# Peptides against a protein of PDB entry 3B8E, part 99

Target 1, 230 residues: chain A of PDB entry 3B8E
Amino acid sequence: PFLIFIIANIPLPLGTVTILCIDLGTDMVPAISLAYEQAESDIMKRQPRNPKTDKLVNEQLISMAYGQIGMIQALGGFFTYFVILAENGFLPIHLLGLRVNWDDRWINDVEDSYGQQWTYEQRKIVEFTCHTPFFVTIVVVQWADLVICKTRRNSVFQQGMKNKILIFGLFEETALAAFLSYCPGMGVALRMYPLKPTWWFCAFPYSLLIFVYDEVRKLIIRRRPGGWVE

## One batch from the design tools (peptide; made by RFdiffusion4, then SolubleMPNN)

Design b2_p17_3_s4 (from b2_p17_3, 15 letters changed)
Fold by OpenDDE base, seed 4:
Structure b2_p17_3_s4 (fold): chain B 230 residues (1-230), chain A 17 residues (1-17)
Amino acid sequence: as target 1 above (230 residues)
Amino acid sequence: RVEELLKKVEELIKEKE
């Protein structure tokens, strides 16, 4: 998110506070949950073919898979961001290069895509309105990520959700998202304005996409053991 | 409820300006 903010010079899609909440709040518990996840039965029983080459290949494949998932997560967040701004009159194309004027408190006549002028205060309200749903979108997408990361080869449907810590992690990050979204004063304190319940659903297509992607990947791995997709 | 909270936030912002 921050890289696109810099490259595209768009208004800040995700505040520093929300980034910290993601990194420290939403990612930590999932990481712990994965540490306590029961090893996939096929992973534990499979003898390493070549400890040197297979380790390197597996690390690269894992890194690539996480990179791909991370890209889908970012796309989900940006989708939500662009939808909110578009609903407020700022089309995605118009946001390109707008950051300089957007962040200038002395410019009170920034025009939207429809010629409406926005004061600095109004723009910041809209910006901060994006922070919460962006955060929530990341959390919802992380649900799918967390669920799929518990296995490398087996379908989630085959192994099931037996890890109580994983389930706890899902509830904790959801509770945190709800707290930050709906607790009075969060808009002023954290620049996270209240979220319409409908915005929780904006992330679901991307969550589903990650889930389907991973299931397809795992299916390919099962059909072609030792392939480049493993 | 969300609309009420949003209005309250807007009011608080205006008071700090």
Scores: peptide ipSAE 0.000, ipTM 0.275, DockQ to the pose 0.051
Fold by OpenDDE base, seed 2:
Structure b2_p17_3_s4 (fold): chain B 230 residues (1-230), chain A 17 residues (1-17)
Amino acid sequence: as target 1 above (230 residues)
Amino acid sequence: RVEELLKKVEELIKEKE
């Protein structure tokens, strides 16, 4: 998120405090929960090819998987960010390069895509309005990602939801998201303004898409072991 | 003052990233 913020010079989509809340509050517990997930039956049956190389390859595969999940989460967050700003009159193309003027408190006539002028205070309200939905979107996407990460090849329907720690992690991150979204004072403390309940559903199509994509991927892997999709 | 502190923290984090 920050790389795109710097490169594109767009208004800040996600505050640093919200990032810390994601890393420490929403990512850590689910990540730990995945460590306690029951091993897939086919993984345990695989003979080690070469213990030294297989460990390295497995670490690389895990790193790539986490990297991909992080990118998917970021894409979901940015989608929500652009939707909110577009609803407030700022189209995505107009946001490019706008950061310098956006963050200048002395410029009170920043124009949106429709020629409406925005004061500094109004712009910051809209910016902080994006922080909470971005965070919530990440949490909603994580529901799908965590469920997907339970298995490499088996369907979620085959593996089931037997890990109580994972279920607890999903509940915890959801409760944290609700707390941060609706608790009084979060706007001042975390720059997270209260979220309309409708924004919880903004990420659902994206989560569903990821879920379907992964189920299809796993189906292909099961039918063609050793294919390019692994 | 809290906003200024938060901005400073954000700047420091940005410099480290």
Scores: peptide ipSAE 0.000, ipTM 0.242, DockQ to the pose 0.023
Fold by OpenDDE base, seed 3:
Structure b2_p17_3_s4 (fold): chain B 230 residues (1-230), chain A 17 residues (1-17)
Amino acid sequence: as target 1 above (230 residues)
Amino acid sequence: RVEELLKKVEELIKEKE
């Protein structure tokens, strides 16, 4: 988010403190939970890997898969950001290069895509209105990420949801998201204004996309062991 | 090349995190 903020010179989509809450708050328990996931049923069926050659290939494939998922997460967040700004009169194309004028407190006549003038205070309200939905979008997408990370090859339906710590992680990150979104004072402290409940649903298509993508990937791996999709 | 780019993007995201 911050890279695109700098490169595209758009209004800040996600605050630094919110990013820290994602990295340290929402991801920590889920990441630990993966260490307690039950071994895949096929692990015992895998031939011994050559530790010198097979490690590098697997690390690259894992990195690629996580990189792709991370890109989908970012796209989900930015989608939510652009939708909110568009609903407030700022179309995506109009946001390009707008940051300098947007952040200038002395400019009170910044025009939206429809010619409506926005004061500095009004602009900051809409900016901070984007932070919470962006954060929540990331959390909702992370649900899918956490679930798909349970297995490397087997379907989630085959492995099941037996890891209680993983389930706890899902509840923890959701509870944290709800707390940050609705607790009084978070708008001032974290620049996260209260979220309309409807925005929770904006991320669901992306979560579903990640889930379907990973299940299809795993299905291909199961059908074609040693393929390039692995 | 795409993997290297993705890795670089991931590193950049991690550095800014």
Scores: peptide ipSAE 0.000, ipTM 0.197, DockQ to the pose 0.020
Fold by OpenDDE base, seed 5:
Structure b2_p17_3_s4 (fold): chain B 230 residues (1-230), chain A 17 residues (1-17)
Amino acid sequence: as target 1 above (230 residues)
Amino acid sequence: RVEELLKKVEELIKEKE
């Protein structure tokens, strides 16, 4: 998100506080929960592998998969950001290069895509209105990410949802997201303004995409053991 | 990464004091 912010010179899509809440608040409990996941049913059926060569290949493939999932998460956040700004009169093309004028407190006549002028205060309100939905989008996508991380090869439908600690992690991150989104004073304290409940649904297509992507990947791994997708 | 984030938080707190 930060790299796109610099390269495209768009208004800030995600605040520093929201980033901290993701990295320290929403990711910690889920990550710990994975340590308590039950062993996969096929773990004992793995053929002996060369620990030197096969380990390196597996680490590269895992790293690539997590990188791809991270890109889908970022795409989901940016989609929500662009939709909100478009609903407020700022089309994506108009946002390119707008940051300099957007962040200038002395410019009170920044025009949107429809010729409406926005004061500095109004612009900051709409910017901060984007931070919360971006954060919530990441949390909703993280549901899928956490669920798919339960297994390496087995489908989620085969492994099931037996890990109570993982379920607790999902609840905790969702509760934190709701608290930060709707608690009075968060707009002033954290620059996170309340969002309409409908914005929670903007992430669902991306969450589903991650889930389908991982299930297809795992299906390929099961059908072709030792292939390049493991 | 967590340590870097903690440092950033500390810097932000210092800027507000």
Scores: peptide ipSAE 0.000, ipTM 0.261, DockQ to the pose 0.030

Design b2_p17_4_s1 (from b2_p17_4, 16 letters changed)
Fold by OpenDDE base, seed 5:
Structure b2_p17_4_s1 (fold): chain B 230 residues (1-230), chain A 17 residues (1-17)
Amino acid sequence: as target 1 above (230 residues)
Amino acid sequence: EEAKKLLEKVKELIEKY
């Protein structure tokens, strides 16, 4: 989000506080829960890793984590961001290069795509209105990320959802996201304004996409072991 | 508690700049 913010000079899509809530709040318990996951049925049939030649974190894993899944997450967040701004009169093309005037507190007549003028305060309300839905979008996508991380090769349907700590993690991150989104005073305290409940559903197509993509990937790995997809 | 303290510090920094 920050890279697109600086390159495209758009209004800030995700605040620093919301990023910290993700990294320190919603991600910690889910990540720990993976340590309690049951081993895959075929794990003892795999050859031991050679610690001298085989890296623990290989290029394929980096590509999966940052290059593929991370990009789908970012796309989901930005989709929500652009929809909210468009509903408030700012079309995506109009946002390019707008940041300089958007963040200037002395400019109170920034025009939207329809010629309506926005004060600094009004613009900041709209910006902060985007931060919470972006955050919630990431949390909803993280449900899929956590579930797909249960296994490397087996389908989630083969592995099942027997890890009670993982289920607790999913509940905890969702409850925390709801608390941060709807608790009175969070708009002042964290610049996280309440969102319409309908915004939670904007992330569902992306969560489903991640799940389907990973299941297809795992299916290919099972059918063609040692391929470039692994 | 540490996370809350960090969030408050970051909030103060964001408000300062």
Scores: peptide ipSAE 0.000, ipTM 0.333, DockQ to the pose 0.038
Fold by OpenDDE base, seed 1:
Structure b2_p17_4_s1 (fold): chain B 230 residues (1-230), chain A 17 residues (1-17)
Amino acid sequence: as target 1 above (230 residues)
Amino acid sequence: EEAKKLLEKVKELIEKY
């Protein structure tokens, strides 16, 4: 998100505080919960990796984790961001290059896509209004991400949802997201203004996409072990 | 209110660094 912010010179889609809330607030407990996940049914049947040839983290794994899934997550966030800004009169095309004027507190006549002028304060309210839904979007896609991380090869349907700590983690991150989104004063404290409950659903297609994508990936791995998708 | 205060503190810390 921050790279796109710089490259496209768009208003900041996700604040640093919200990023930290994701990384430290909503991601840690779920991630730790994976330590309590039951081993895959076939894990003990797998040959030990060759420590000389088999990297723990290879380029393929990096590509999958940070490239593919990360891109889907980012797309979900940006989708929500663009929808909110569009609803407030700023079409995506109009946002390109707008950052300089957007962030200038002395410019109080920034026009939206419909010719409406926005004061600095109004623009910042809209910007910060985007942060919360973007954050929530990330949390919702993280549900899928966490669930898919339960296994490397087996389907979630095969593994099941028996890890109570993982389930707790999902509730915790959701509760935290709700708290940060709706608790009075979060707009001032974290620049996270309240969002309409309907915005939670904006991420669902992307969460589903991640889930389906990974299940398909795992299916391919099961059918073609040792393939490039592994 | 305590949660708000904590969050404000966190914000201040983040802004400080």
Scores: peptide ipSAE 0.000, ipTM 0.299, DockQ to the pose 0.042
Fold by OpenDDE base, seed 2:
Structure b2_p17_4_s1 (fold): chain B 230 residues (1-230), chain A 17 residues (1-17)
Amino acid sequence: as target 1 above (230 residues)
Amino acid sequence: EEAKKLLEKVKELIEKY
């Protein structure tokens, strides 16, 4: 998100505080919960890895984690961002290069896509209105990401949801996201303005996409061991 | 008031970086 902010010179889609809330708040407990996941049923049927040749984290895993899943997460966040700005009169094309004028407090006549002029204060309200839904979108997408990370090869349906710590993590991150989104004073403290409850559903297609993608990937791995997808 | 001042300082720091 921050790279696109710099390259496209768009208004800031996700604030630094919001990023910290993701990394230190919503992601920590779920990530730790994976340490308590049960071993896959076929783990003892696999050959031991060679520590000298077989990296624990390989290029394929990095490509999959950052290049694919991370990209889908970012797309979900940006989708929410663009929808909110479009609802407020700023179409995606109009946002390109707008950051310089957007962030200038002395410019109070920035025009939207319909010719309406926006003061600095009004623009910042809209910007901060995007931060919370972007954050919530990431949390909702992370539900799927956490669930798919339970296994490398087995389907989630085969593994099941037996890890109580993981289940607790899902509830904890959701409760924390709700708290940060709706608690009075969060707009002042964290620049996280309250969002309409409907925004929670904007991420669902992307969560489903991640889930389906990973299940298909795992299905391919089970049918063709040693393929490029592993 | 002190909490507000601290929050403003944090905001300024965040804007600076």
Scores: peptide ipSAE 0.000, ipTM 0.295, DockQ to the pose 0.028
Fold by OpenDDE base, seed 3:
Structure b2_p17_4_s1 (fold): chain B 230 residues (1-230), chain A 17 residues (1-17)
Amino acid sequence: as target 1 above (230 residues)
Amino acid sequence: EEAKKLLEKVKELIEKY
């Protein structure tokens, strides 16, 4: 989000404090929970990794994590951001290059896509209104990411949801997201204004997309071992 | 080695931010 803020010169989609809440709050317990996942049923049928030649992180894993799943996550967050701004009169095309005028406190006549003028205070309210839904969108998408990371090859339906620590992690990140979104004073302290409960559902299609995509990928790997999809 | 670490950090930033 911050990179796109700089490159596209758009209003800030996600605050720095909110970013820290993701990195240190919502992601920590879920990531640790993966260490407690049960081994896949076929793990003993695989050849041992050669520690001298085989990397733990290979190009395929990087492509999947950053090139595919990470892009879907980013798209989910930005979708929510653009929807909120569009509902407030700022169409996506109009946001390009707007940051300089948006962040200038002395400009109180910034026009939206419909010619309505916005004061600095009004613009900042709309900006901070985006932070919480963007954050929640990331958390909802992370549910799918955590679940798909349980296995490399087997379907989640084959592996099951027996890891109690992972389940706890899902509840913890959700509870933290709800706390940060609805606790009184978070708007002032963290610039995370309360969100309508409906915004939680905006991320669900992307979460489902990630899940379906990974299950299809794993299905292809099981049917065609050694393919480029692996 | 420093360049590799920087690249990894950039990838993390692209994923999250």
Scores: peptide ipSAE 0.000, ipTM 0.218, DockQ to the pose 0.021; fails the geometry check

Design b2_p17_4_s2 (from b2_p17_4, 16 letters changed)
Fold by OpenDDE base, seed 4:
Structure b2_p17_4_s2 (fold): chain B 230 residues (1-230), chain A 17 residues (1-17)
Amino acid sequence: as target 1 above (230 residues)
Amino acid sequence: DRAEELKKLVEELIKKY
């Protein structure tokens, strides 16, 4: 998100405090949950055919999978960001290069895509309104990520959600998202304005996309053991 | 018109929470 902010010179999609809440609050418990996840019985029983080559291939495949998932997460966040701004009159194309004028407190006549003028205060309200749903979108997409990372080859439907720590992590990150979104004073303290409940659903298509992608990948691995998709 | 309506809605949400 921050890289796109710099490259495209768009208004800041996610605040620094919100980024810290993601990195320290929402990612830590999931990481712990994965560390305590029982390895797939098939992974633990299957000896590597070649310890040197299989380790390197596995590390590359894991890195690629996490990179792809992270890309889908970012796309989900940006989708939510662009939807909110578009609903408020700022189309994605109009946001390109707008940051300089957007962040200037002395410019009170920034025009949206429809010719409406926005004061600095009004622009900041819209910006901070984007921070919370971006955060919530990341959390909702992380639900799918956590669930899919539990298994390497088996379908989530086959292995089920037996890890109590994973379930706890899902509740914890959801509770944190709800707290940051709806607790009185968070708008002032963290610049995270409250969300419409409907914004929680904006992430679901991307969460589903990750889930479907992973299930298809796992299906291919099961049908073609030792393939490049593994 | 929609932008103004959304501004009002955001302001109402901020006041509510």
Scores: peptide ipSAE 0.109, ipTM 0.735, DockQ to the pose 0.036
Fold by OpenDDE base, seed 1:
Structure b2_p17_4_s2 (fold): chain B 230 residues (1-230), chain A 17 residues (1-17)
Amino acid sequence: as target 1 above (230 residues)
Amino acid sequence: DRAEELKKLVEELIKKY
């Protein structure tokens, strides 16, 4: 997200607080939960045929999976960001290169895509209005992600949600998201403005798509072992 | 005026919670 902010010169999609909440508040508990997760029998119980090469391949595959998941999460957040800004008159194309003028407090006539002028205060309100939904979107996407990461080949419906620590992590993330979204003073203290309850549902289609995609992928892997989809 | 509407919305949300 921060790289896209720099490259595209768009208004800041994520605050420092939201980044910290993702790294420390959201990612830590899931990471710990995965450490206590029972290994999938088809992955972790299989002894590597060649301990040197197969271990390296597995580490690369895991690294690629985590990298892809992180990118998908970021895309979900940016989707929410662009939707909110578009709803407020800033189309995605108009945001390109706008950061310099956006962040200048002395410019109070920044025009949106429809010719409406925005004061610095108004721009910061809409910017901070994006921070919380972006975070919430990440959390909602992580619900699906954490569940799908539990297995490589088996369906979630087959493996089940037996890890109590993982379930606790999901609740903790959700509770944190709710706290940051609705606790009084968060707008002033953390620059995270409260969001409409409807914004929680904006990420659901995206989360569902990821879930369906992964289930289909796993189904293909089960039917065609050793395919390129693995 | 979308800017004013947003401001009002945020203020209402802040007051609500």
Scores: peptide ipSAE 0.100, ipTM 0.731, DockQ to the pose 0.038
Fold by OpenDDE base, seed 5:
Structure b2_p17_4_s2 (fold): chain B 230 residues (1-230), chain A 17 residues (1-17)
Amino acid sequence: as target 1 above (230 residues)
Amino acid sequence: DRAEELKKLVEELIKKY
């Protein structure tokens, strides 16, 4: 998100506080939960062929998969960001290069895509309105990510949800999202304004995309053991 | 005026929660 902010010169899509909440609040418990996950049946049955090369390849492939999932998560967040700004009169193409004028408190006549002028205060309201939905989108997409991380090769439908710690992680990140979104004073304290309930649904297509992506990947791995997608 | 509408909406949401 920060790289896109710099490259595209768009209004800040995600605040520093929300970034910290993601990195420290939502990622830590899920990571611990994976350490206590039940062993996958097909992993234990795999005979070692070349321990040195196979470990290296597996680590590289896993790292690549997590990188791809992280990219999809970011895309989901940006999608929500663009939807909210478009709903308020700023089309995506108009946001390119707008940051300089957007962040200037002395410019009170920044025009949207429809010629309406926005004061600095009004612009900051819509910007901060985007921060919370971006965060919530990441959390909703992380639901799918956490569920798929439970298994390496088996379908989620085959393995099921048995890890209580993982379930706790899902609850914790959801509770944090609800707290940051709807607790009184969060707008003033953290620059996180409350969400319309409809904005929660912006993440669902991307959550589904991650789920489908992983199921397809796992299906390919099961059909072609030792492939490049593992 | 979308800006004013958004401001009102945010204020209403803040009051609601």
Scores: peptide ipSAE 0.124, ipTM 0.769, DockQ to the pose 0.037
Fold by OpenDDE base, seed 2:
Structure b2_p17_4_s2 (fold): chain B 230 residues (1-230), chain A 17 residues (1-17)
Amino acid sequence: as target 1 above (230 residues)
Amino acid sequence: DRAEELKKLVEELIKKY
């Protein structure tokens, strides 16, 4: 998210403190929960081909999985960011290169995509209005991602939700999201304004899409082991 | 005015929570 902010010169979608809250509060517990997830039965039944190469391959696969999860979360967050800004008159194309004028407190006539002028104060309100939903979206996407990552080949419906640590992690991140969204003073402390309850559902179509995609992927892997989809 | 509507909405939300 921060790299895209720099490269595209868009208004800041997520504050630095919120990034820290994600890394320490939402990513850490889920990552630990995945480490305690019971290994898929088919993975454990595979004979080691070469202990040295298999360890390296497994580490690479884990690294790729974590990298993919992070990318999916970022995409979900940016989706919510663009939706909120578009609803407030700023279309995605108009945001490109806007940061310089956006962050200038002396410019009070920044135009949106419809020709409406926005003061610095008004721009910061909409910016900070994006921070909270971005964070919440990451949490909502993590619900799907964590459930998906439990297995490589088996359906979520086959594996079930037996890991108590995972369930606790999901509860904790949801509680944290609610706390950061609705606790008094978060607007001042974290630049996270409270959000409408409807914004919790903004990521749901995206999470559902990922879930369906992964179930289809796993179905293909089960039918064609060793295919390009692995 | 979307900006003023948003401002009012945020202010109401801040007061509510």
Scores: peptide ipSAE 0.164, ipTM 0.795, DockQ to the pose 0.037

